Peptides against a protein of PDB entry 4LZF. Designs and how they scored, part 41

Target 1, 155 residues: chain A of PDB entry 4LZF
Amino acid sequence: GGRLVVFPNGTRKELSADGQTVKVMFFNGDVKHTMPDQRVIYYYAEAQTTHITYPDGMEVLQFPNNQTEKHFPDGRKEITFPDQTVKTLHPDGREESVLTDGTIIQLNPDGSKVIQFNTGQREIHTADFKRREYPDGTVKTVYSDGRQETQYPTG

## One batch from the design tools (peptide; aimed at target 1 K13 V40)

Design b2_p23_4_s1 (made by RFdiffusion4, then SolubleMPNN; from b2_p23_4, 17 letters changed)
Fold by OpenDDE base, seed 4:
Structure b2_p23_4_s1 (fold): chain B 155 residues (1-155), chain A 23 residues (1-23)
Amino acid sequence: as target 1 above (155 residues)
Amino acid sequence: GMSVVYASKEEEEEFRKEEEEEE
């Protein structure tokens, strides 16, 4: 059967019968849970934070404010904010935010910004211009010098 | 069923080492 080991300081270690699950309940209220799939779940009682580590290097942080962070082995980081906005930080420096309304905001390493609106419109920001692309193919550009151009769809 | 035991001195030392390696 399973085994519960009680330490003098009040820490407890629960061992499953197969030895594949280990749960350490620390005297301070922290919990370390090693699972059969070798993921380790840390719960920090004071911070009320859960930290899951996976054998492949994946990490998941769950904060008491309902923020979740995923740290991928490839260096990508995904943050789910309390408002359910999802921000992805890519290893190349690109950042993408997906808003709850379906709007996607991309920040590129070159400093450009692309907003894909839920309406199908797209806005591109560069050092030189802001450009709005419409679903009908119309493109409006406002240059940094104040010049404006409108390109209409052909046909 | 779960058996309950008090940690041996060996288990205490092993546990201390495991936790010191993770900090």
Scores: peptide ipSAE 0.325, ipTM 0.806, DockQ to the pose 0.705
OpenDDE base, seeds 1, 2, 3, 5: peptide ipSAE 0.323, 0.323, 0.319, 0.323; ipTM 0.805, 0.805, 0.804, 0.808; seed 3 fails the geometry check

Design b2_p23_4_s2 (made by RFdiffusion4, then SolubleMPNN; from b2_p23_4, 18 letters changed)
Fold by OpenDDE base, seed 4:
Structure b2_p23_4_s2 (fold): chain B 155 residues (1-155), chain A 23 residues (1-23)
Amino acid sequence: as target 1 above (155 residues)
Amino acid sequence: GMEIVYASEEEEKKFMEEMEKAE
């Protein structure tokens, strides 16, 4: 069977029979759970935050406000906000936000911004222009100098 | 069945030091 170690300070360590699962319940309410897959689950009682670490370097943070953060081994970070918006921060500096309505907002390292609307329309923001692309192929461009262009689909 | 072991203060100290290093 398993083993439960009870320490004088109130900390408890529970070991599974196979020794692959270890649950430490600290005197302050914190919990450290080591799983057979080598995943470690930290629960910080005061902060009410869960921190999961994986052997490959992946980390998952769950905050009391319902925000979740994933830190990938490749340096990518994914934040799920309480409103369920998902923001991805890429190692190259690119940021992408996926809104609950399906809209995707991309911030590029060069400062450009791309919005993919749930309607299929796409808007591109650069230092020089704002461009709206429509599903039918129409493209409207408003340049920083106020000039406007409309490109119509062929046919 | 679960074995229950009551650790000493010395064992506690060693364990807490181990946990501190792991964090």
Scores: peptide ipSAE 0.471, ipTM 0.904, DockQ to the pose 0.852
OpenDDE base, seeds 1, 2, 3, 5: peptide ipSAE 0.469, 0.470, 0.468, 0.468; ipTM 0.904, 0.904, 0.903, 0.904

Design b2_p23_4_s3 (made by RFdiffusion4, then SolubleMPNN; from b2_p23_4, 16 letters changed)
Fold by OpenDDE base, seed 4:
Formats: sequence, C-alpha cells, structure tokens
Structure b2_p23_4_s3 (fold): chain B 155 residues (1-155), chain A 23 residues (1-23)
Amino acid sequence: as target 1 above (155 residues)
Amino acid sequence: GMEVVYASEEEEKEFLEEELEEE
C-alpha cells in the first residue's frame, strides 16, 4: 500500500502504492504534488499561488487574482488576465492580446501595431501611418504628416 | 491500507535539505 511519513515539524509526505504519486504537505501549508505524468504541482499557501512544472519545461502559474501564466518550452509566454484577456508574448518579440470581445491586438517587433476588430475591420499602426481596412475592401490611411488617402474596392 | 511512518528529526533535516535543493 501507500505510505505516509510524518515529520516532527508537522510536514507530511504521502507516497502512493505504485510510487508514482508523491504529495508533500509542508508545515506551513505549502503542498508539493508529484504526479505520475511527472508534472509537479506546487501550492504556496501564503501566496495562494499554484505553480505547475512539466518535464518538458512548461510551467503554469495560477495566481489568487485569477491570473494564469503559461511558460512554454519554446519561450512563448501566455497570460490570461482576470478579465479573461489573453496575452501571448512570442520569442521573436511579437505580442498578441485577444480581448473577450474577439478583438486581437498585435504588437510587432518593428514597433508596428495591428488591431483586428471583432467587426472585421483591421487597423495598422506604423511609424508612418495609421491604416484602417474595412471588410468591403475600403482602405483608409492617415499618414504621420496628416495626409489622408482612401482606397476604394474595385470590381 | 496506508503505512504510517514517523520520521526522526534527522530524517526531517535530510528531507528538508532535499526539498530545498530541488526548489
């Protein structure tokens, strides 16, 4: 069967019968749970934070404010904010935010910004212009010098 | 059934050292 080790300080260590699950309940309330799939779940009682580490290097953090962070082995980081906005930070420096209304905001390494609205409109921000693309194919551009251009769909 | 083992202070020290090294 399983085994429960009780330490003098009150820390407890539970081992499953198969030895594949280990649960440590520390005296301070922290919990370390090693699972058969080799993921380790840390619960920090004082911070009320859960930290999951995977053997492939992925990590998941769950904060008491309902924020969740995923750290992927490829270097990508995904943050789910309490309002359920999801922000992804890519290794190349690109950042993407997906809002609850479906709007997607992309920040590119070159400093450009792209907003994909839930209406199907897209707005592109560069150092030189702001451009709005409409579902019908119309494109409106406002340049940094104040010049404006409108391109209408043909055909 | 679950076997219950009561560890010594020495075992506690060793255990804590191991856990601290892993973190």
Scores: peptide ipSAE 0.438, ipTM 0.873, DockQ to the pose 0.848
OpenDDE base, seeds 1, 2, 3, 5: peptide ipSAE 0.435, 0.435, 0.433, 0.435; ipTM 0.872, 0.872, 0.871, 0.872

Design b2_p23_4_s4 (made by RFdiffusion4, then SolubleMPNN; from b2_p23_4, 17 letters changed)
Fold by OpenDDE base, seed 2:
Structure b2_p23_4_s4 (fold): chain B 155 residues (1-155), chain A 23 residues (1-23)
Amino acid sequence: as target 1 above (155 residues)
Amino acid sequence: GMEVVYASEEEQKEFEEELKAAE
């Protein structure tokens, strides 16, 4: 069978019979759970936050407001907000948000922004202009100097 | 059932050092 070690300060260590699972219940309410697949699950009682670490360097954070964050070994971060919006932070500085309706918002390192609407329309924001692209091929551009241009589809 | 073992203060110290080394 398994073994439960009780320390003088109130911390407890639970060992499975096969020795592959270790659960430490700290005196402050924190929990450290080491699993057979070598992932480690930390629960911080005061923050009510779960932190999972994987052998490959992957990390997962779960917050009490139902926000989750994934930290990938390549430096990418993925945040799932309580409203189920998913924001990805790329190592090159690019940020992408995917809304629940399918809209994609991209923030580029140069400050430009691209919105891909679920309707098929696309909006591009740069220092020089805002541009709206329509599914029929029409393109409307409003420049920073106030000029407006419309390009109509061929045919 | 699970075996229950009551550790000493020395064993607690050793365990705390083990945890620190694993970080």
Scores: peptide ipSAE 0.466, ipTM 0.906, DockQ to the pose 0.870
OpenDDE base, seeds 1, 3, 4, 5: peptide ipSAE 0.313, 0.309, 0.318, 0.311; ipTM 0.808, 0.808, 0.816, 0.812

Design b2_p23_5 (made by RFdiffusion4)
Pose (drawn by RFdiffusion4):
Structure b2_p23_5 (pose): chain A 155 residues (1-155), chain P 23 residues (1-23)
Amino acid sequence: as target 1 above (155 residues)
Amino acid sequence: PPEAVEEPRAPPPAPDNRPPAAP
């Protein structure tokens, strides 16, 4: 029916009957679970933070302010802030934010960006211009040279 | 069977608090 082992230093280890699951309760209050599928779940007592390592290379961190950070094997990093904005950082430097109101912000490493407002408008920022596109078909652009352009709807 | 004692991990990394790019 499993075992409990207590070490001189105060660390405790609990093994399941099949030995597949191991729980380590460290003297400092940290808790580690090793699961049969080799997931490792580590709880930091003082920092109140959980770190989960998956066999496929994914790592997940849960911070006490309810912020979650996911690290994918390829280098992508996904952050869920407490407000539930999801921000994705790509290794090439692209950033994408999907806010709960529906706004999407795409930022390129060259500094260009596309903003998709929950209102249905779209903004594009490049080295040459800033552009706003409207649901009615109107397009407004401000160029680097200071000129401003309005493209009216066909209708 | 015997079991070895384990030591705890070092402290976790801090959260990445950088906000999204402004609209």

Design b2_p23_5_s1 (made by RFdiffusion4, then SolubleMPNN; from b2_p23_5, 11 letters changed)
Fold by OpenDDE base, seed 5:
Structure b2_p23_5_s1 (fold): chain B 155 residues (1-155), chain A 23 residues (1-23)
Amino acid sequence: as target 1 above (155 residues)
Amino acid sequence: MPVEEEEPPPPPPPPDLTPPAPA
């Protein structure tokens, strides 16, 4: 059979009969489960937050505001915000946001920005220009000096 | 003798929420 240990501070520890599952119920209401697959599921009672740690170093956070975060072992972070926008932070400093309308916003380490609109239009922002690419192949560029160029698709 | 289990360490603080970047 399983074991229950009750500590003087009110913390309780439950051990499965096979010893593969450990449940700690802390005096503050927090709960820590160690699973047979060595993942740790921690529930913070006051914060109403769930934190899952995997043996490979992956972490998953679930917050009471409906935000979810995935922390990858490579240092990548994926955040699903309450509005369902998904933001990915890459180890190289690149950031990507996917909006609910399908718009993708990329911030590059060089400071450039690329917006892929759900319409198929793309907008590129650099220090030197702002460029709009259209699905028909038309490209409009506004340079930092105020010059404008339109490239038409070759028919 | 019952093996005295060591008292678990105190609960860690909850993790911080990553704030939304202004879109």
Scores: peptide ipSAE 0.105, ipTM 0.736, DockQ to the pose 0.312
OpenDDE base, seeds 1, 2, 3, 4: peptide ipSAE 0.091, 0.051, 0.076, 0.095; ipTM 0.725, 0.687, 0.715, 0.726

Design b2_p23_5_s2 (made by RFdiffusion4, then SolubleMPNN; from b2_p23_5, 8 letters changed)
Fold by OpenDDE base, seed 4:
Structure b2_p23_5_s2 (fold): chain B 155 residues (1-155), chain A 23 residues (1-23)
Amino acid sequence: as target 1 above (155 residues)
Amino acid sequence: APVAAEEPPPPPPAPDLTPPAAA
């Protein structure tokens, strides 16, 4: 049968009959579950945060504002914001955000920014210029010196 | 040996990122 251990500090430890599941209910309201698949689930009562650690090094954080973070073993992070925007942080320093309207925002390690709008327009920001690409093939560039250039589609 | 009472784990990390500005 399962076991219940009650500690003098008020912490309670429940062990399954097979010993594969352990539930610790801490005196402060925190809960730790060790599962048969070796994932560890921490619930922090004060922070109302759930932290899941997997044996492969994956971590999942669930915050009280409904933000979810996935920390991958390769160093990548995926953040789902409360508004359902998804931001990916890559180990190379690249960031990519997918907005709920389908707009994609990319921040590159060189400091450049690319926005792929849901309209099919694309905007590129660099230190030297801001460029807008239109679905018809028109390209408008505003340079840092204030010069503007328009490239018309090959019609 | 008295099994030492388990202590709560350290506090979780806080969210360190804000949503990107709307385009």
Scores: peptide ipSAE 0.050, ipTM 0.660, DockQ to the pose 0.584
OpenDDE base, seeds 1, 2, 3, 5: peptide ipSAE 0.039, 0.043, 0.048, 0.041; ipTM 0.593, 0.631, 0.638, 0.650

Design b2_p23_5_s3 (made by RFdiffusion4, then SolubleMPNN; from b2_p23_5, 12 letters changed)
Fold by OpenDDE base, seed 5:
Structure b2_p23_5_s3 (fold): chain B 155 residues (1-155), chain A 23 residues (1-23)
Amino acid sequence: as target 1 above (155 residues)
Amino acid sequence: MAVEEEEPPPPPPPPDLTPPAPA
């Protein structure tokens, strides 16, 4: 059978009969659950936050405001905000945001920005120009010197 | 002899939220 240990401070430790599951119920209401697959589920009672750690170094955070974060072993983070925007932070400093309307915003380490609109238009921002690409193949470029170029699709 | 279970360490602080980037 399983066993329950009760500590003087009110913390409790439950051990499964097989010893593969350990549940610690802290005196503050926090719960740490070690599973047979070695994942650890930590629940912070006051913060109402769930933190799952995996043996490979993957972490999943669930916050009471519906924000969810995935922390990958490579240092990448994927954040689902309360508004359901998904932001990915890459170890190289690249950031990608996917908005609920399907718009994708990419920030590159060189400081360039790419916006893929849900309309199929793309906008590229660099230090030297802003470029708008249209679904018909038209490309409009405005250079930092104020020069403008329009490339029409080859008919 | 009952193996005296060591008292678990105090609970860690809750993790911080990544703030929303200004859209």
Scores: peptide ipSAE 0.107, ipTM 0.737, DockQ to the pose 0.320
OpenDDE base, seeds 1, 2, 3, 4: peptide ipSAE 0.102, 0.081, 0.091, 0.106; ipTM 0.733, 0.714, 0.726, 0.735; seed 2 fails the geometry check

Design b2_p23_5_s4 (made by RFdiffusion4, then SolubleMPNN; from b2_p23_5, 8 letters changed)
Fold by OpenDDE base, seed 2:
Structure b2_p23_5_s4 (fold): chain B 155 residues (1-155), chain A 23 residues (1-23)
Amino acid sequence: as target 1 above (155 residues)
Amino acid sequence: GPVAEEEPPPPPPAPDLTPPAAA
């Protein structure tokens, strides 16, 4: 059968009969589950936050505002905001946000920015120019000096 | 022997509250 250990501080520890599942109910209201697959699910009562750690180094944080963060073993982070926007932080410093309308915003370590609009238009921001690409093949470039160029599709 | 009391781990990491870049 299972085993219950009650500590003097009020913490309670429940062990499954097979010993593969452990549930700790801390005196402060925190709860820790160790699962047979070796993932650890920790609930912080005060913060109302769930922290899941996986054997491969993956971590998942679930915050009370409905934000979820995935911390990958490679150093990548994926943040799902309450509005369901997903932001990926890459180890190289690149950031990519996918908005709920399908717009994708990429921030590069060099400071350049690329926006893929849901309309099929694409905008590239560099130190030297902003460039707008249209689905019809038209490309408009505004340079930092104020010069503008329009490239028309070859028809 | 004395049973070691299990203590709560440290607080969780703070959330990244930086919103995505504006379009």
Scores: peptide ipSAE 0.047, ipTM 0.640, DockQ to the pose 0.715
OpenDDE base, seeds 1, 3, 4, 5: peptide ipSAE 0.033, 0.035, 0.034, 0.044; ipTM 0.577, 0.577, 0.583, 0.632

Design b2_p23_6 (made by RFdiffusion4)
Pose (drawn by RFdiffusion4):
Structure b2_p23_6 (pose): chain A 155 residues (1-155), chain P 23 residues (1-23)
Amino acid sequence: as target 1 above (155 residues)
Amino acid sequence: EEEELTEELEERHEKFEEILAAR
């Protein structure tokens, strides 16, 4: 029916009957679970933070302010802030934020960006211009040279 | 085994401190 082992330093170890699951309760209050599928779940007592390592290389951190950070094997990093904004950082430097109201912000490493407002408008920022596109078909652009352009709807 | 678990505990805390510093 399993075993409990208590070490001189105060660390305790609990093994399941099949030995597939191991739980370690460290003297400092940290808790580690090793699962049969080799997931490792580590709880940091003082920092109140959980770190989960998956066999496929994925790592997940849960911070006490309810922020979650997911690290994918390819280098992608996905952050869920407490407000539930989801921000994805790509290794090439692109950033994408999907806010809960529906706004999407795409940032390129060269500094250009595309903003999709929940209102249906779209903004594009490049080295040459800032552009706003409207649901009615209107396009407004401000160029680096200071000129401003309005493209009116066909209708 | 007791020493291995202590070493693992230290390594995990060092890695976690590095993660916090990188934020």

Design b2_p23_6_s1 (made by RFdiffusion4, then SolubleMPNN; from b2_p23_6, 10 letters changed)
Fold by OpenDDE base, seed 1:
Structure b2_p23_6_s1 (fold): chain B 155 residues (1-155), chain A 23 residues (1-23)
Amino acid sequence: as target 1 above (155 residues)
Amino acid sequence: ELEELLKELEEEKKKFEEYLKSL
């Protein structure tokens, strides 16, 4: 019950019997799928890139090097790099990277940086100090003026 | 209909370029 239309330039259009799925194969090799859920999947032949658009405004790009980028309607962006590191960029300017080893790196709008190591240690960078927090409760701080302080755990 | 499909092709091209600009 579907329909296939072939145009003189080589472009082809396939329609499902229910009309809910449309596939256009353009003469240049690009392909556009309109799905029943109203998402549109576009393949750019020259760039070998897939672009998915959703009705709510979300967009996803899948690059040939295995990088994926998601653009959320609220302005948040999520990048999955080829090495599987995931970076999230928030509308407020905060950035978070999750490394494959479990390390989390947070960059804050005020310029501070927080690293949550996979060992359970945490490092905080501010304009005034670098601080290392250890799982046992020990905290070591190196201040910008050269002072060093160690706070020992209670107990 | 072919003219409309070619228009869609150009629109997708433009959309892709705009997306790349936003990254």
Scores: peptide ipSAE 0.296, ipTM 0.859, DockQ to the pose 0.809
OpenDDE base, seeds 2, 3, 4, 5: peptide ipSAE 0.167, 0.294, 0.148, 0.029; ipTM 0.772, 0.861, 0.761, 0.621

Design b2_p23_6_s2 (made by RFdiffusion4, then SolubleMPNN; from b2_p23_6, 9 letters changed)
Fold by OpenDDE base, seed 4:
Structure b2_p23_6_s2 (fold): chain B 155 residues (1-155), chain A 23 residues (1-23)
Amino acid sequence: as target 1 above (155 residues)
Amino acid sequence: EEEELLEELKKEREKFEKYLASL
């Protein structure tokens, strides 16, 4: 059978019968689960936050406000906000946000910004211009000098 | 083992505090 050890300080350690699952209930209310797959689940009682560590180096944090953060072994981070917006932070400095309506906002390391609207329109922001691309192939550009250009679709 | 678990708790708390401070 499983084993339960109760320590004088109030910490409890529970082992499964197979010894592959370990549950430590700390005296402060924190809980640590070591799973058979070597995943470690730590619950911070006061903060009501769960931290999962995987053997490949992936980490997942779950906050009481329903925000979730995933830290990938490659250095990428993925944040799911309470509103279900997903923001990905890439190691190269690129950031991508996917809104619940399907809009994608990309921030590039060069400082450019790309918005892919759910309508199929795309907006590109650079130091030199803002450009709006329409599904029909129309492109409107407003340059930093105030010049405006419209490119009509070829057809 | 109790001391080891206490140290483990301290390390986890420290990691979490550092994480929160980095936000």
Scores: peptide ipSAE 0.369, ipTM 0.889, DockQ to the pose 0.968
OpenDDE base, seeds 1, 2, 3, 5: peptide ipSAE 0.365, 0.361, 0.361, 0.366; ipTM 0.888, 0.887, 0.888, 0.889

Design b2_p23_6_s3 (made by RFdiffusion4, then SolubleMPNN; from b2_p23_6, 10 letters changed)
Fold by OpenDDE base, seed 2:
Structure b2_p23_6_s3 (fold): chain B 155 residues (1-155), chain A 23 residues (1-23)
Amino acid sequence: as target 1 above (155 residues)
Amino acid sequence: EEEELLREREELRKKFQEYLASL
């Protein structure tokens, strides 16, 4: 069998029979699980948030509003919002959001924005223009000075 | 051991609060 230790302040420590799992239940309701694979699962009772730390440095946060954040060892962050939109923040400053309908929104370090619509249209935003690319090859550009240009498909 | 566990909890809570403050 396992072992249970009860401390004077009410904190409890449970060890599995094999000694590979440790569960600490703090007096305030926080819970810490140390797993055989060395991941640590911490539950913050007041915040109702779960924080998982992996041996490789990855961290996962699960919030009560159903938001999940993953912090990768390479510095990348992935946020799954309650609406199931997934936002990735890259170390180079690029941000990418994938919407549930398949639309992809990219924010680039140079300040440009690219939207890949689920319809196959693409929109590019820069300081100088907004450009809409259509599946048939048509490209419409509206420049910051108000000039508009349409490029028609060939073939 | 109890004191160690309490210290660990406080450290974790501190880190978490710092994380939340950075959002």
Scores: peptide ipSAE 0.262, ipTM 0.845, DockQ to the pose 0.936
OpenDDE base, seeds 1, 3, 4, 5: peptide ipSAE 0.260, 0.254, 0.255, 0.252; ipTM 0.844, 0.845, 0.842, 0.843

Design b2_p23_6_s4 (made by RFdiffusion4, then SolubleMPNN; from b2_p23_6, 10 letters changed)
Fold by OpenDDE base, seed 4:
Structure b2_p23_6_s4 (fold): chain B 155 residues (1-155), chain A 23 residues (1-23)
Amino acid sequence: as target 1 above (155 residues)
Amino acid sequence: ELEELLKEQEELKKKFEEYLASL
């Protein structure tokens, strides 16, 4: 069968019979699981946070407030907030937030912002203008100088 | 073995604290 080692300080180490799973229960309540797939699951008792590390370099943090953060090997980060909004931080500096209602908010490296509403409307924010695109093809632009322009669909 | 486990624990704790401080 498996093996249990109990250390003088109260730390315990449990080995599965096949040796593929290792569970360390630290004296302070922290728990470390090494799994057959080589992922490591660490529970920080004081912070009540779970940290999973994968062999490919992916990391997952699960916080007690129900926030989850995923760090991908490519440098991308994905944050799931308690309200279930998902924010993706891309290595190129682009940020994308997906709201629970389906709205997508994109922040681009050039400083522009794009909002794709669940209604099909799209809003583009740049240094020079705010533009609203409607599903029917109408485009309304408010320029930084206060000028407003409406472009009507050609169809 | 325990010393190594405790060392690893402290390292993980430190990294986690640094992570939290960066938020």
Scores: peptide ipSAE 0.335, ipTM 0.870, DockQ to the pose 0.926
OpenDDE base, seeds 1, 2, 3, 5: peptide ipSAE 0.332, 0.333, 0.334, 0.334; ipTM 0.870, 0.869, 0.872, 0.870

Design b2_p23_7 (made by RFdiffusion4)
Pose (drawn by RFdiffusion4):
Structure b2_p23_7 (pose): chain A 155 residues (1-155), chain P 23 residues (1-23)
Amino acid sequence: as target 1 above (155 residues)
Amino acid sequence: AKTVEFPSTNPDAATMWAPPLPS
């Protein structure tokens, strides 16, 4: 029915009966679980942080302020802030934020961006212009040369 | 029933393994 091992340094190890699950309780209060499927869950006692490593290469961090960071095997990084804004960082430098109110912000590494407001408006920023598109079909643009343009709805 | 052990040595490196502390 499993085993408990206590080491001279105070670290304790608990093995399941089938030996598939191992729990290590370090002398410093850290806790490590190794699961049968080889997931490793590590709890940092002082920092109150959890780090989970998956066999597929994915790593997840849970910070005590309830922030979660997910690292995908391909290099993508997804952050869930406490407010539940989800920000995705791509290795190429693109950033995408999906806020809870429904706003989406897409940022390109060249500095251009597309903003999708929860109000239904859309804003595009490029090297040449800033543009705002409205639900009624109106388009308003400010060009780098200072000109301003309004494209009125067909109707 | 669960057994208890007390080895004369500290845990090995695999048992003492931990990921780096995140910032």

Design b2_p23_7_s1 (made by RFdiffusion4, then SolubleMPNN; from b2_p23_7, 12 letters changed)
Fold by OpenDDE base, seed 2:
Structure b2_p23_7_s1 (fold): chain B 155 residues (1-155), chain A 23 residues (1-23)
Amino acid sequence: as target 1 above (155 residues)
Amino acid sequence: GMSVEYPDTDPDEETLWRPPRPL
């Protein structure tokens, strides 16, 4: 059958009969489950946070405010915020946010920013200008010196 | 049923994890 180990400090360790599942109930209320697939599910009692680690290095965090994070082995991190916005942090420093309305916001390591609106409009921010591209082909640019330029799709 | 064991010492291999902070 299964085994229950009760330690002097109050920590308890429960081993399944098949030996494939281990549950550690720590003295502080934390709980650690080691599963047959070797993933580890750790629950932080005080923080009310769930932390899952996988053998390949993947980590998943679930916070009490409904924020979820995926930490990938390649260094990429994906954050699902409580409002369901999904933000991806890339190892090269690039950040991408996908809003619930379909808008995509990209922050580049050089400081530039690109917004792809759900309307088909696109806005590019650089150190030198802000540029708005419209679906009809019109492009409006406001330069850092205050100069404005409009390019029309028709000649 | 489950067998119950009462070791005389605390486990060295079972340590608390540090809680992560949200990004």
Scores: peptide ipSAE 0.425, ipTM 0.893, DockQ to the pose 0.583
OpenDDE base, seeds 1, 3, 4, 5: peptide ipSAE 0.422, 0.421, 0.422, 0.422; ipTM 0.892, 0.891, 0.892, 0.891

Design b2_p23_7_s2 (made by RFdiffusion4, then SolubleMPNN; from b2_p23_7, 13 letters changed)
Fold by OpenDDE base, seed 3:
Structure b2_p23_7_s2 (fold): chain B 155 residues (1-155), chain A 23 residues (1-23)
Amino acid sequence: as target 1 above (155 residues)
Amino acid sequence: GMTVEYPDEDPSAEILWRPPRPK
């Protein structure tokens, strides 16, 4: 059978008969589950937060405000905000946000910005210009000096 | 059935984790 260990400080430890599952119920209300697949599920009682750690280094956080975070072994982080916007932080400094309406906003390490609108239009911001690309192939560029250029579709 | 144990010593290996903050 299993084992139940009751410590003087109030912490309790339950061990399954097969030794594959361990549940620690801490005196402060926190709970830690060690699972057969070696993932650890930790619940912070006061913060009402769930923290899952995987043997490959992946971590998943679930906060009481409905925000979730995935921390990947390669250093990438994916944040799902309460409004369901998903933001990805890349190790190279690039950031990408996907809005619920389908708009994608990309911030690049060089300072450039790219917006992919749900209409199919795309806007590129650099130190030298702002460029708008239209679904029909038209491209409008406004340079930093105020000069404007329009390129029409080929064909 | 389960075996119940009541050790006199505190759990040496059972350390509380520190709660993370939302980014």
Scores: peptide ipSAE 0.354, ipTM 0.847, DockQ to the pose 0.591
OpenDDE base, seeds 1, 2, 4, 5: peptide ipSAE 0.352, 0.339, 0.340, 0.337; ipTM 0.844, 0.827, 0.827, 0.826

